# Peptides against a protein of PDB entry 6J54, part 2

Target 1, 223 residues: chain A of PDB entry 6J54
Amino acid sequence: NENLFASFIAPTMMGLPIVTLIIMFPSLLFPTPKRLINNRTISIQQWLIQLTSKQMMAIHNQKGQTWSLMLMSLIMFIGSTNILGLLPHSFTPTTQLSMNLGMAIPLWSATVFTGFRYKTKTSLAHFLPQGTPALLIPMLVIIETISLFIQPVALAVRLTANITAGHLLIHLIGGATLALLNINTMTAFITFTILILLTILEFAVALIQAYVFTLLVSLYLHD
Target 2, 42 residues: chain B of PDB entry 6J54
Amino acid sequence: QFQFTGIKKYFNSYTLTGRMNCVLATYGGIALLVLYFKLRSK

## One batch from the design tools (peptide; aimed at target 2 L32)

Design b1_p9_1_s1 (made by RFdiffusion4, then SolubleMPNN; from b1_p9_1, 7 letters changed)
Fold by OpenDDE base, seed 1:
Structure b1_p9_1_s1 (fold): chain B 223 residues (1-223), chain C 42 residues (1-42), chain A 9 residues (1-9)
Amino acid sequence: as target 1 above (223 residues)
Amino acid sequence: as target 2 above (42 residues)
Amino acid sequence: AIALALLLL
């Protein structure tokens, strides 16, 4: 059982945390433009960032668009870490619940606080959906309040669970293929095909989870 | 716009102000209940 | 908003 989770242990070198370097590494993949006309690779990257920013910020007014830089940096960070985590023998920091809580709680608290600061009346009204029967009002307000406090937990757990489950499946199927190579090559080929299909799925999941995480933070900001 | 009279003017589930007042009233009620049980134990 | 969040879960 410990061997299955060995890939999720935070790597250290001589007792020093290499995790810090692993977290900082994705930043090197996104260089800042220095020229008016950049290389094709940088231009494509900037184009993708602009497309994603237009899609995510389309829901927000001018005041909400001030969060565009934060939300785009968040999606690029989570997306890049998740994709790099799919490399062989790599460590994915986003598989750690502590890291995801460390991102979710401050961002959630910031969005809730900004909502109460600038839209106090609307934010308070969100605890009661429109058109609720009078008898259900007290109970529904309590449920909605509890739901608000579950949001940061759900945000962190969703990201952690999806990425961790994907890594576990790749590890298990990969281990099964290697074990079957010496027993039955035909069955090993079938399991290897499943592994390839699963890895393609995990690439999609890695990007989707990054998008969903940032979208939900954006949605909580919009209220 | 919705037109309400009496208590429904201040406490309703349709208007923004009415919804806000209902939320504040529920929190106030919970706070009073907690205060009641705290004072009862002393 | 909650319904949308649950749909994206």
Scores: peptide ipSAE 0.134, ipTM 0.847, DockQ to the pose 0.031
OpenDDE base, seeds 2, 3, 4, 5: peptide ipSAE 0.111, 0.094, 0.111, 0.118; ipTM 0.850, 0.850, 0.853, 0.841

Design b1_p9_1_s2 (made by RFdiffusion4, then SolubleMPNN; from b1_p9_1, 7 letters changed)
Fold by OpenDDE base, seed 5:
Structure b1_p9_1_s2 (fold): chain B 223 residues (1-223), chain C 42 residues (1-42), chain A 9 residues (1-9)
Amino acid sequence: as target 1 above (223 residues)
Amino acid sequence: as target 2 above (42 residues)
Amino acid sequence: LIAEALLLL
């Protein structure tokens, strides 16, 4: 069991936290363009960022579109770290709940406070769904208030749980394949096929979780 | 679009202002209840 | 409401 969770321990070298370097590494994969006609790889990256930016900001007004830079940087950061985490014997910072809470709580609080500052009436009215029967109003307002405070926790736990569970499954199935190589070759081949399919699924999950995290932050901003 | 009269004008679940007032009234009621129990315990 | 639907994942 200790070997199972060994990949989730924060790595250090000579007592210095190498985790900071791991977090900064994905930024090197996305260089800033300096030419009018860029390389094919950079042009594809920019096209993808523009496409996702247009899709994400379609629900926002002009004032909300000022958050586009931050939201796009967030999705690129989480997506790149999640994909790099699928490399063998790699450490993924997004498997740490502390990191995800560190992103979720400030972003959630910022969206809630901006809503109360610029759209006070709409934000307060959001605690009561439209058309509710009068007798259910007090209980429903309480439930909606509790729901609001669960949002940052759900945002962080969803990302942490999905990435961590994927890593655990890859490790367990990988260990089972190695153990079955000496016992039954046919069964080992089946488990290896499952491992390949699972890794492909986890690549998709890595991108989806990055998108969902960023999308939910943007939806909270919309109020 | 929605025309309400009397108390329903200020406390309704259909208009934006009415919903806001209902939320504020609920929070105010809870705050008063908490205050009452705190003062009663002393 | 859309946010809550995504919470099921």
Scores: peptide ipSAE 0.259, ipTM 0.850, DockQ to the pose 0.032
OpenDDE base, seeds 1, 2, 3, 4: peptide ipSAE 0.252, 0.242, 0.227, 0.246; ipTM 0.853, 0.856, 0.858, 0.858

Design b1_p9_1_s3 (made by RFdiffusion4, then SolubleMPNN; from b1_p9_1, 7 letters changed)
Fold by OpenDDE base, seed 5:
Structure b1_p9_1_s3 (fold): chain B 223 residues (1-223), chain C 42 residues (1-42), chain A 9 residues (1-9)
Amino acid sequence: as target 1 above (223 residues)
Amino acid sequence: as target 2 above (42 residues)
Amino acid sequence: DILLALLLL
């Protein structure tokens, strides 16, 4: 059981927390362009950022579009950390609930407070769906208030659970494949095929979870 | 689009102002209930 | 928005 969760322990080297360096490493993969015509790799990267930015910010007005830089940096950070985390024997910071809560709570709080500051009437009215029967109003307002406070928890737990579960499944199926190689080679081959398909799925999940996390933060900002 | 008269003008689930007032009234009612039970227990 | 958030769970 200790071997199963060994990949989720925060790594240290010579008593120094190298976790900080691991968190900062993905930023090195996205250099800022300095030329009018960049190389092919940077051009494709900038094109992808522009496309995702246009899609995510289409819901927002001009004031909401000021958040585009932060939201795009967030999706690139989570996406890159999740993909790098799928490398063998790598530590994924987004498997730590503390990391994800550290992102979710401030961003959620900022969106909620921004809504109350600039759109107070609309934000307060959001606690009551339009057209509700008069007798259900008090109970529904309470439910919507509880729902609001669950949002940052759901945001963090969704990301943590999906990435952690993926890592555990890859580890378990990988371990089973190695064990079956000494027992039955044909069964081991089937299990290995499942492992490959699962790893491809986890690459997709890693990107989807980064997108969903950022999109939900964006939706909370819209109010 | 919706024309309300009397108390329904201020407390309704269809207009923005009406919805806001319903939410504030609900929170105010809960706060008063909590305050009542706290003072009664003392 | 909440319904969309729940659908994405």
Scores: peptide ipSAE 0.102, ipTM 0.853, DockQ to the pose 0.031
OpenDDE base, seeds 1, 2, 3, 4: peptide ipSAE 0.090, 0.070, 0.060, 0.091; ipTM 0.856, 0.856, 0.856, 0.859

Design b1_p9_1_s4 (made by RFdiffusion4, then SolubleMPNN; from b1_p9_1, 7 letters changed)
Fold by OpenDDE base, seed 1:
Structure b1_p9_1_s4 (fold): chain B 223 residues (1-223), chain C 42 residues (1-42), chain A 9 residues (1-9)
Amino acid sequence: as target 1 above (223 residues)
Amino acid sequence: as target 2 above (42 residues)
Amino acid sequence: LILEALLLL
């Protein structure tokens, strides 16, 4: 069991947390543009950010567009950390539930608080869907309130579980392929093919989970 | 616009104000129940 | 409704 989870242990060097450096590393991959016409890599990055921004902020009004910077930074951070985590023998901070809760709870609380601050009537009315029978109102309100408090937990757990499960599968199948190389080369080739397909899938999952996380935060803001 | 009369005017599942009032009423009811059990235990 | 559906995914 320890060997399986060894890749998920937070790395330290002489007792100093390298995790901080790992978390800060993705910021170096997105430099701030200085020139009017940037090089190819920065231009592509800006183009991607613009595309994702247009998609995510299409739901929001002018007040919601204030959150564009926060949401774009969040998706870039989670996406970059997830992709970098797929490098061999790399540590992914997003596999730690504590980190994801640390992101989810403040963002969720901020969205809920801003909703109550500016749209008090609409936010309170959100606890009761339209057209509910009068007898079901108390039960439905209770369920909706519970659902609200589950949102940050579900948000964090979804991201953690998907990324962690993917990493575990890659590790297990990778270990199996190495073990089968000396036993049966044909079976090892099959397992290796599965590993390649799984890694491609995990790259997609890494981006999707980043997008879903930010989208849900955005959607909670919109209510 | 829905036209409601009487108690239905304030407690509607269709209007924004009615929905808000229903939510507040449910929370108030729960709070009163909690207070009742707390006072009963003493 | 869309919010709830996305939460379940």
Scores: peptide ipSAE 0.288, ipTM 0.855, DockQ to the pose 0.031
OpenDDE base, seeds 2, 3, 4, 5: peptide ipSAE 0.266, 0.230, 0.258, 0.266; ipTM 0.852, 0.853, 0.856, 0.847

Design b1_p9_2 (made by RFdiffusion4)
Pose (drawn by RFdiffusion4):
Structure b1_p9_2 (pose): chain A 223 residues (1-223), chain B 41 residues (1-41), chain P 9 residues (1-9)
Amino acid sequence: as target 1 above (223 residues)
Amino acid sequence: FQFTGIKKYFNSYTLTGRMNCVLATYGGIALLVLYFKLRSK
Amino acid sequence: FHLSLVHFL
């Protein structure tokens, strides 16, 4: 009975303040120069695009490359609006489940209507995988179509659920430091757990590769 | 002039990308169950 | 609050 942890009961609030200012703010963190040689703080933003525009370009290699100049604007918005919210009292718009159901459905149904306007038969004849055996036709086409309509729910709910699961361990491991007016040796170990956990919460950039890239496989497979 | 800089881009991919009506139908029906539960409290 | 969140969608 040496080190007794404590806890504080308090409501964890994901309130909703004025949002249309908070959305427009990580646009003006990125300027654009009308000059040849640039000023060494855009120049490491302009080099960070020319890396990851050479990885969502190399798989597709079609006349579906026209689409890929928009998919690098989808990686900078939720690459910034997940990184800004690690600050002390900031508010992330990709916490709320509302706009991610508007980021998945206008993009996911822009992919099944891409081959239906050009191929019209063999886009969902991709439901036919191989040289058809006879004992498993109805066990297949009720499976590979129930794992198609999962995909818009499987694209948007995997983003909201773990971004806001990073903010609660920021509070609750952080709020147990404030309510630790018991023995003071264990206060530093909870603080040291925080400053490791804030390094893991820079996997908020690593969860945008898993949003643009399973949108490219959900685009390269249909088209 | 927030148009003609990206007007060549729009009619290229808004043929399939501007289908927010399925979002508007799935959003408008999602308005209807929350007003109804508060009506029945 | 949830009404104003579904209006925002």
Fold by OpenDDE base, seed 4:
Structure b1_p9_2 (fold): chain B 223 residues (1-223), chain C 42 residues (1-42), chain A 9 residues (1-9)
Amino acid sequence: as target 1 above (223 residues)
Amino acid sequence: as target 2 above (42 residues)
Amino acid sequence: FHLSLVHFL
């Protein structure tokens, strides 16, 4: 049904795509602190950023900790866009594979390049897991090399698939609920309950996928 | 700590240097094979 | 090994 996929079409106004404005919109939700003691909302945001930053950057050395700004901005961007996408009549840019590839490929390439630049021996050694039997070394090195190049694709596809599938499911169950209202009210109530539970789940998924994306980028940086 | 002797000292899957050498040897072998087939095709 | 496990998340 073409109507089901209409929500994933990039919105246009007067023939001009407004995706750029939608992408920039989450930035308005995170104002920079200007006071020593900020509002409760800003304080909670800063606390969450500090908490997640402390957890994610704990595995990195001083050079890796320079990426804290990038990683925190990334998780806030993806998380906010995913959450905003769950609002009615909203467009989620992260449902577009091109958007996620645009984030994943540069970040992955930067982390891999940084690894080879500063930890060449360790990075090369990562193509061979420890304790591998001698006979499996050539094949496993090839597989690990292929796995490396799949990483940016996996980052993008994972995020895209999870968010897109969630939105599609919400639309399908929502449409089914509306259709069942005229047929059987009892079944419509059941489907509506499932819809509510699903939306709650999607809020969690939205945050988890943002975290996983950022975490994997961080792990690739650390190797 | 593993103590290897001979060729196993340089090519092993337990030490960092050994793993690196194995990876380089694998890539080198593949490159040589590709080069061989490329030259043979001419 | 930890990277391999996290890849499946």
Scores: peptide ipSAE 0.112, ipTM 0.845, DockQ to the pose 0.029
OpenDDE base, seeds 1, 2, 3, 5: peptide ipSAE 0.077, 0.058, 0.070, 0.093; ipTM 0.834, 0.836, 0.842, 0.833

Design b1_p9_2_s1 (made by RFdiffusion4, then SolubleMPNN; from b1_p9_2, 6 letters changed)
Fold by OpenDDE base, seed 1:
Parts: structure tokens; sequence; C-alpha cells
Structure b1_p9_2_s1 (fold): chain B 223 residues (1-223), chain C 42 residues (1-42), chain A 9 residues (1-9)
């Protein structure tokens, strides 16, 4: 069991946590533009950021668009960390539930607080959907209140579980392929093919989970 | 716009104000229940 | 309702 989860242990060098460096590393991949016309890589990155920003912020009004910078930084951070985590024998910080909770709880609380500050009546009314029968109002309000508090937990767990599960499968199937190389080459080839398909899927999942995480934060802000 | 009269004007599931009042009333009811049990335990 | 659905997804 320890060998299975060894890839998820926070790496340290001489007792110093290098996890901080790993978390900061993706920021180096997105340098700030200094020229009017940048090189190809920076131009493509800016283009992608603009496309994603237009898509996610389309649901927000002018006040909601103030969160665009934070939401874009969030999706870029989570997406980049998830993709880099798929490198062989790499550590993914987003597999740690503590990290995801550390992102989810403050962002969720900020969105809820912002909603109550600027849209108090609408936010309070959100605990009761329209057209609810009078007899079901108290029960539904309680359920909606509980649902609100589950949001940050579900947000963090969803990201953690999806990324962790993907990594576990890649490691298990990868280990199985190596073990089968000397036993049965044909079965090893089949398992290797499955591994390749799974890795491609995990690349997609990595981006999707980053998008979903950011989208849900944005949606909670919009209410 | 819905036209409600009496208590339905303040406590309805269609109007924004009505929904807000229903939520506040529910929270108030729960708070009173908690207070009742707390006082009973003493 | 949309938030609830999004939470379930």
Amino acid sequence: as target 1 above (223 residues)
Amino acid sequence: as target 2 above (42 residues)
Amino acid sequence: LDLLLALLL
C-alpha cells in the first residue's frame, strides 16, 4: 500500500519542502508579455486565455467581470499543475486534498460573502426556489442551506478525486505493463495500448477539472 | 407580477421579498427551537 | 436549481 501511494507523498530535499517550488514552477511557464508582438508561444497562450475568459465571463455582468483576472489565474494554475503532474514520476500538488481545500474554501467564502454584500435579497431568496409549495418551504430551505455548505467540500473533493484516480490508474497499469514485459509480450502490448489511451484521457480530464473548478466558482459568484 | 393579499403577500414562494421572508422565518423558527431545547436542558 | 445541478455534476 505504501508503494502504491508513494507517488503522492510530498517530496522533500534535506528536510526542506520542495513542494513550494513545485507549486511555483507553473508560474514560470506563463511569462508576462513585454512586447507588442510577442513570440509564438506567448501569443498562443494569450490567445487561449482570451478565449477562455470570453467564455467564462459571458455569464457575468460588469461587476462580475472584475473577477476575470482571478478566475483566469485559477484555471491556468490548476490546468498547468494538472498537466505537469502527468509527467513521468512527477508529483501533482492538486492530488492533495489539503491544497484543493485551501483553494476552494477561500474562493467559495469570497463568492458567498460578495453575493451577500451586493445582492443580499437575491442571495437570501436563493435558499428557496420559486414556486415551492408552502408546506415544503421549511424543509427545502434547510436542504438548500446544507447544499450551500457542501459546495466547497464537493468542489475540492471532485478535483482531488478525479486527478488522484487518474494518477493511480496510470501508475497501476504502467506497473502492470512493465511486469508483463517478461511474462507475455502480447498482453503487455495490449496493456500498454490501454495505458496510452488512458494517459490521453487523463490529459483531457486534467483540463476539464480545471475548467469545472473555475466554472463552478464563477457560477457561485453569479448565483 | 403576482398580486397577493394578507399573509401571502409577505410569505410567498414567487416574489423575491416573499422568498426572503420565508427563509428568514425558517431560520428564526430553527433558532427558536434550538433556544427552547437549550432552555429546557437547564 | 442550476447551482444544484452543477454541484451534482
Scores: peptide ipSAE 0.248, ipTM 0.841, DockQ to the pose 0.031
OpenDDE base, seeds 2, 3, 4, 5: peptide ipSAE 0.206, 0.175, 0.201, 0.230; ipTM 0.838, 0.838, 0.840, 0.832

Design b1_p9_2_s2 (made by RFdiffusion4, then SolubleMPNN; from b1_p9_2, 7 letters changed)
Fold by OpenDDE base, seed 1:
Structure b1_p9_2_s2 (fold): chain B 223 residues (1-223), chain C 42 residues (1-42), chain A 9 residues (1-9)
Amino acid sequence: as target 1 above (223 residues)
Amino acid sequence: as target 2 above (42 residues)
Amino acid sequence: LLLLEALLL
């Protein structure tokens, strides 16, 4: 069991947390533009950010567009950390539930609080769907209230579980391929092919989970 | 626009104000139940 | 929102 989870242990050097440096590393990959016309790499990054921004913020009004910077920074952070985590023998901070809860709870609380501050009547009415029978109102309000409090937990667990499960599966199949190299080369080739397909899938999952996380935060803001 | 009379005007599942009042009423009811059991235990 | 949240699970 320890060998399976060894890749998920937070790395330290002489007791100092390298995790902080790992978390800060993705910020170096997104430099701030200085020139009016930037080089190819920065231009492509800005173009991608604009596309994702237009897609995510299409749901929001002018007040919701204030959150554009926060949401774009969040998706870039989670996406970059997830992709970098797919490098061999790399540590992914997003596999830690504590980190994801640390992001989910404040963002969720901020969205809920902003909703109650600016749209108090609509937010309170959101606990009861429109057109519910009168006898079911108390039970439904209770369920909706519970659902609200499950949102940050579900948000964190979804991201953690998907990324962790993917990394674990890649590690297991990778270990199996190495073990089968000396036993049966044909079977090892098959498992290696599966590993390649799985890694491609995990790259897609890494981006999708980043998008879903930010999208749900955005939706909670919009209500 | 929906036309409601009596208590249905304030407690309905269709209007925004009615839905809000229903939610507040349910929370108030739960709070009263909790208070009742707390006072009963003492 | 609930339907979309359930779909994304």
Scores: peptide ipSAE 0.298, ipTM 0.847, DockQ to the pose 0.029
OpenDDE base, seeds 2, 3, 4, 5: peptide ipSAE 0.281, 0.270, 0.276, 0.296; ipTM 0.847, 0.848, 0.850, 0.842

Design b1_p9_2_s3 (made by RFdiffusion4, then SolubleMPNN; from b1_p9_2, 7 letters changed)
Fold by OpenDDE base, seed 5:
Structure b1_p9_2_s3 (fold): chain B 223 residues (1-223), chain C 42 residues (1-42), chain A 9 residues (1-9)
Amino acid sequence: as target 1 above (223 residues)
Amino acid sequence: as target 2 above (42 residues)
Amino acid sequence: TDLLEALLL
């Protein structure tokens, strides 16, 4: 059991928290372009950012589009950290619930407060769905208020659970393949094939969870 | 589109202002209930 | 939006 969760322990070197360096490392993979016509790799990155930006910000008006820089940086950060976390013996910061809560709670709070500040009437009216029977109004307002406070928790837990479960499953299947190599080579080959398919799935999950996290933050901003 | 008269003009689930007033009324009612129980316990 | 959030869990 200790070996199973060893990859989720925050690494330290010489008493220094190298976790900060691990968090900052993905930013080095996305250099700022300085030319009119950039390198092919940078051009592809900028093209992808522009496409995702256009898709995500299409829901928002001009005032909401001011959040585009923050949301795009968030996708790039979570996506890159999740992909790098799939490297063998790597530490993924997004497997820590504290990290994800640290992102979810402030962003959620900012979206809620901006909604109450600029669209107070619409934000307050959102606690009551349109066309509800009069007798159900008090109960429905209460459950909608509770639902609002569950949003940051659900946002953080979704990301943490999906990434952590993927890492655990890769570790378990990988351990099973190594154990079966000495027992039956044919069954070990089957489990190894499953491991490869699972790793491909986890790459997709890593990107999807990054997109879902930022999309939900964007949707909460749309009050 | 919706024409309401009387109390339904201010407290309805169809108009934006009516929905807002219903939410404020429910929060106000809960706050008064909490205040009542807190003062009664003391 | 609530349905979309529920489907993503």
Scores: peptide ipSAE 0.281, ipTM 0.849, DockQ to the pose 0.029
OpenDDE base, seeds 1, 2, 3, 4: peptide ipSAE 0.273, 0.249, 0.233, 0.251; ipTM 0.856, 0.853, 0.855, 0.856

Design b1_p9_2_s4 (made by RFdiffusion4, then SolubleMPNN; from b1_p9_2, 7 letters changed)
Fold by OpenDDE base, seed 1:
Structure b1_p9_2_s4 (fold): chain B 223 residues (1-223), chain C 42 residues (1-42), chain A 9 residues (1-9)
Amino acid sequence: as target 1 above (223 residues)
Amino acid sequence: as target 2 above (42 residues)
Amino acid sequence: LDLLEALLL
C-alpha cells in the first residue's frame, strides 16, 4: 500500500516543503505580455485564454463578468498543475484533497455570499423549485439546503478523485508493464499500448476537470 | 403573472416572493422545533 | 442548473 501511495506523499527537502515551489511553478509558464505583438507561445496562450473566457463568461451578465479574472486564473492554475502532474515521477498538488478543499470552500462561499448580497430574493427562492406541490415544500427545502452544503465537498472530491484515480491507474499499469518485460514481451507490449492510451485520456481528463471545476464555480455564482 | 388570493398569495411555489416566503417559513418552523426540544430538555 | 450539476457528477 505504501508503494502505491508513495507518489502522492508531499515531497520535502530537508524538512522544507517543496510543495510550495511546485504550486508556484505553473505561474512561471504563463508570463505577462510586455509587447503589443508577442512571440508565438505567448500569443497562443492569450488566444486560448480568450477563447475559454468567452465560452465561460457567456452565461454571465455584466456583474458576473467581474469574476472573469478569478475564473480564468483558476482554470489555468488547475489545468496547468494537472498536466504537469502527468510528468513521470512528478507530484500533483491537486491529488491532495486538502488543497482542493482549500480552493473549493472559499470560492463556493464567495459565490454563495455574493448571491445573497446582490440577489437575495432569487437566492432564497432557489431553495424551492418552481411548481412544487404544497405538501412537499418543507421536505424539498431541506433537501435543497443539504444539497447546497454538499456542493463544495462534491466539487473538491470530484477533482481529487478523478486526478488521483488516473494517476493510480497509470502507476499500476506502468508497474505491470515493467514487470512483464522479463516475463512475456508480447503481453508487455499490449499493456504498454494501454498505458499510452490511458495517458492520453488522462491528459484530456486533466483539462476537463479543470474546466468542470471552474464552470461549476461560475455556475454557482450565476445560480 | 399568476393571480393568487388569501394565503396562497404569500405562500406559493410559482412566484418569486411566494417561494422566498415558503423557504423562510420552513426555516422558521425548524428553528421553532429546535427551540422547543431545547427548552424541553431543560 | 441542477440538471447540469447532476450531469457533471
Scores: peptide ipSAE 0.305, ipTM 0.841, DockQ to the pose 0.028
OpenDDE base, seeds 2, 3, 4, 5: peptide ipSAE 0.281, 0.258, 0.272, 0.304; ipTM 0.843, 0.842, 0.845, 0.837

## One batch from the design tools (peptide; aimed at target 1 V19 M24 L28 F77)

Design b1_p10_1 (made by RFdiffusion4)
Pose (drawn by RFdiffusion4):
Structure b1_p10_1 (pose): chain A 223 residues (1-223), chain B 41 residues (1-41), chain P 10 residues (1-10)
Amino acid sequence: as target 1 above (223 residues)
Amino acid sequence: FQFTGIKKYFNSYTLTGRMNCVLATYGGIALLVLYFKLRSK
Amino acid sequence: FPLLFFFFLY
């Protein structure tokens, strides 16, 4: 009975303040120069695109490369609006589940209608995998079509659920420091757990590779 | 002029990318179950 | 500003 942890009961609030200012704000963090040589703070933002525009370009190699100049704008928005919210009292728009159901369905159904306007047969004849055996035709085409319509729900719910799961361990491990007016040796170990956990919460950039890239495999497989 | 800088881009991929009607149908039906549960409280 | 397209989509 040496070190008794404590807890504080308080509502964890994901309120909804005025959002159309908060969305437009991580657009003015990135400027664009009309010059040849640039000013050494856009120049490491212009070099960070020319890396990851050479990885969503190399797989496709088709005339479906036209689509890839928009997939590097989708990586900077939820690459910024997941990184701005680590600050003390900031608000992330990709916490709420509303706009991620508008980020998955206008993009996911823009992929199944891409080969249906050009191929019209063999896009969902990709449901035929191989040289057909006889004992498992109806056990297949009820499986590989129930794992197609999962994909818009499997694209948007995997983003909202772990971004707001990073904010609660920021509060609850952080709120147990404030309510630790008991023995003061264990206050520093909970603080040291925080400043490790904020380094793990820069995997909010590592969860944007897992949004653009399973949108490319969901685009390179259909087309 | 927030148009003609990206007007060549639009009619290229908004043939399949501007299908927010399925989002508008899945969003408008999602408006209907919440006003109904508060009507029945 | 190609990120302003998300503001109009919202």
Fold by OpenDDE base, seed 1:
Structure b1_p10_1 (fold): chain B 223 residues (1-223), chain C 42 residues (1-42), chain A 10 residues (1-10)
Amino acid sequence: as target 1 above (223 residues)
Amino acid sequence: as target 2 above (42 residues)
Amino acid sequence: FPLLFFFFLY
């Protein structure tokens, strides 16, 4: 049955899941440099990676900068998968909440445990904002504790919801434009214009969500 | 720069140590409450 | 215009 959510079903080939191949495909787009002077494409890619790494790791000390490889690989992975997911007839793994939770929970746990291991006093003190009135201290500590445990869920749901909603809107408006093309060409043109603007927005959202995901993981590491 | 005396020296929302102690005290209080109800239910 | 239209038909 063709439904609106058919594009979000995990694809199979000959009854075998090809999700693993789809997940690994973005890694092929980022080859390792083999030359001192690379071609233009690799040079631009490396330049972008260096710019993003400098910006994201600027808030971290040298010990925190050890996570640069992990965070950069994460942003490149999520960003590439989100962008590739906007291609027609493509499956976007980041629309699957299971995948995003599979990334969010371990990374969040690692950052939290790293914080408690190396900066125990600061990490414990983070549960209480500075200047809190004495009467609000116990309640605020509880709220902040709950907030901490909601962080990985919010991180995963944010990515999943934004990417999924974007795809759904593209499909809905795309279907509407196709239907209106046979009814009224003028209205179809308007809806098509909206569709173009939406797709441009979704490209931006795809990159922003990758950035926000990695940034929040980075901020959790910094805290 | 914060000068606190008495119990406020150890339990305050301004110093790092004070904040940590407040958090630990809160968790300790919750743990004691949970323990109380657990022992009461037996 | 047609190419963009086909792009959205997925």
Scores: peptide ipSAE 0.064, ipTM 0.785, DockQ to the pose 0.017
OpenDDE base, seeds 2, 3, 4, 5: peptide ipSAE 0.050, 0.014, 0.040, 0.028; ipTM 0.785, 0.794, 0.793, 0.774

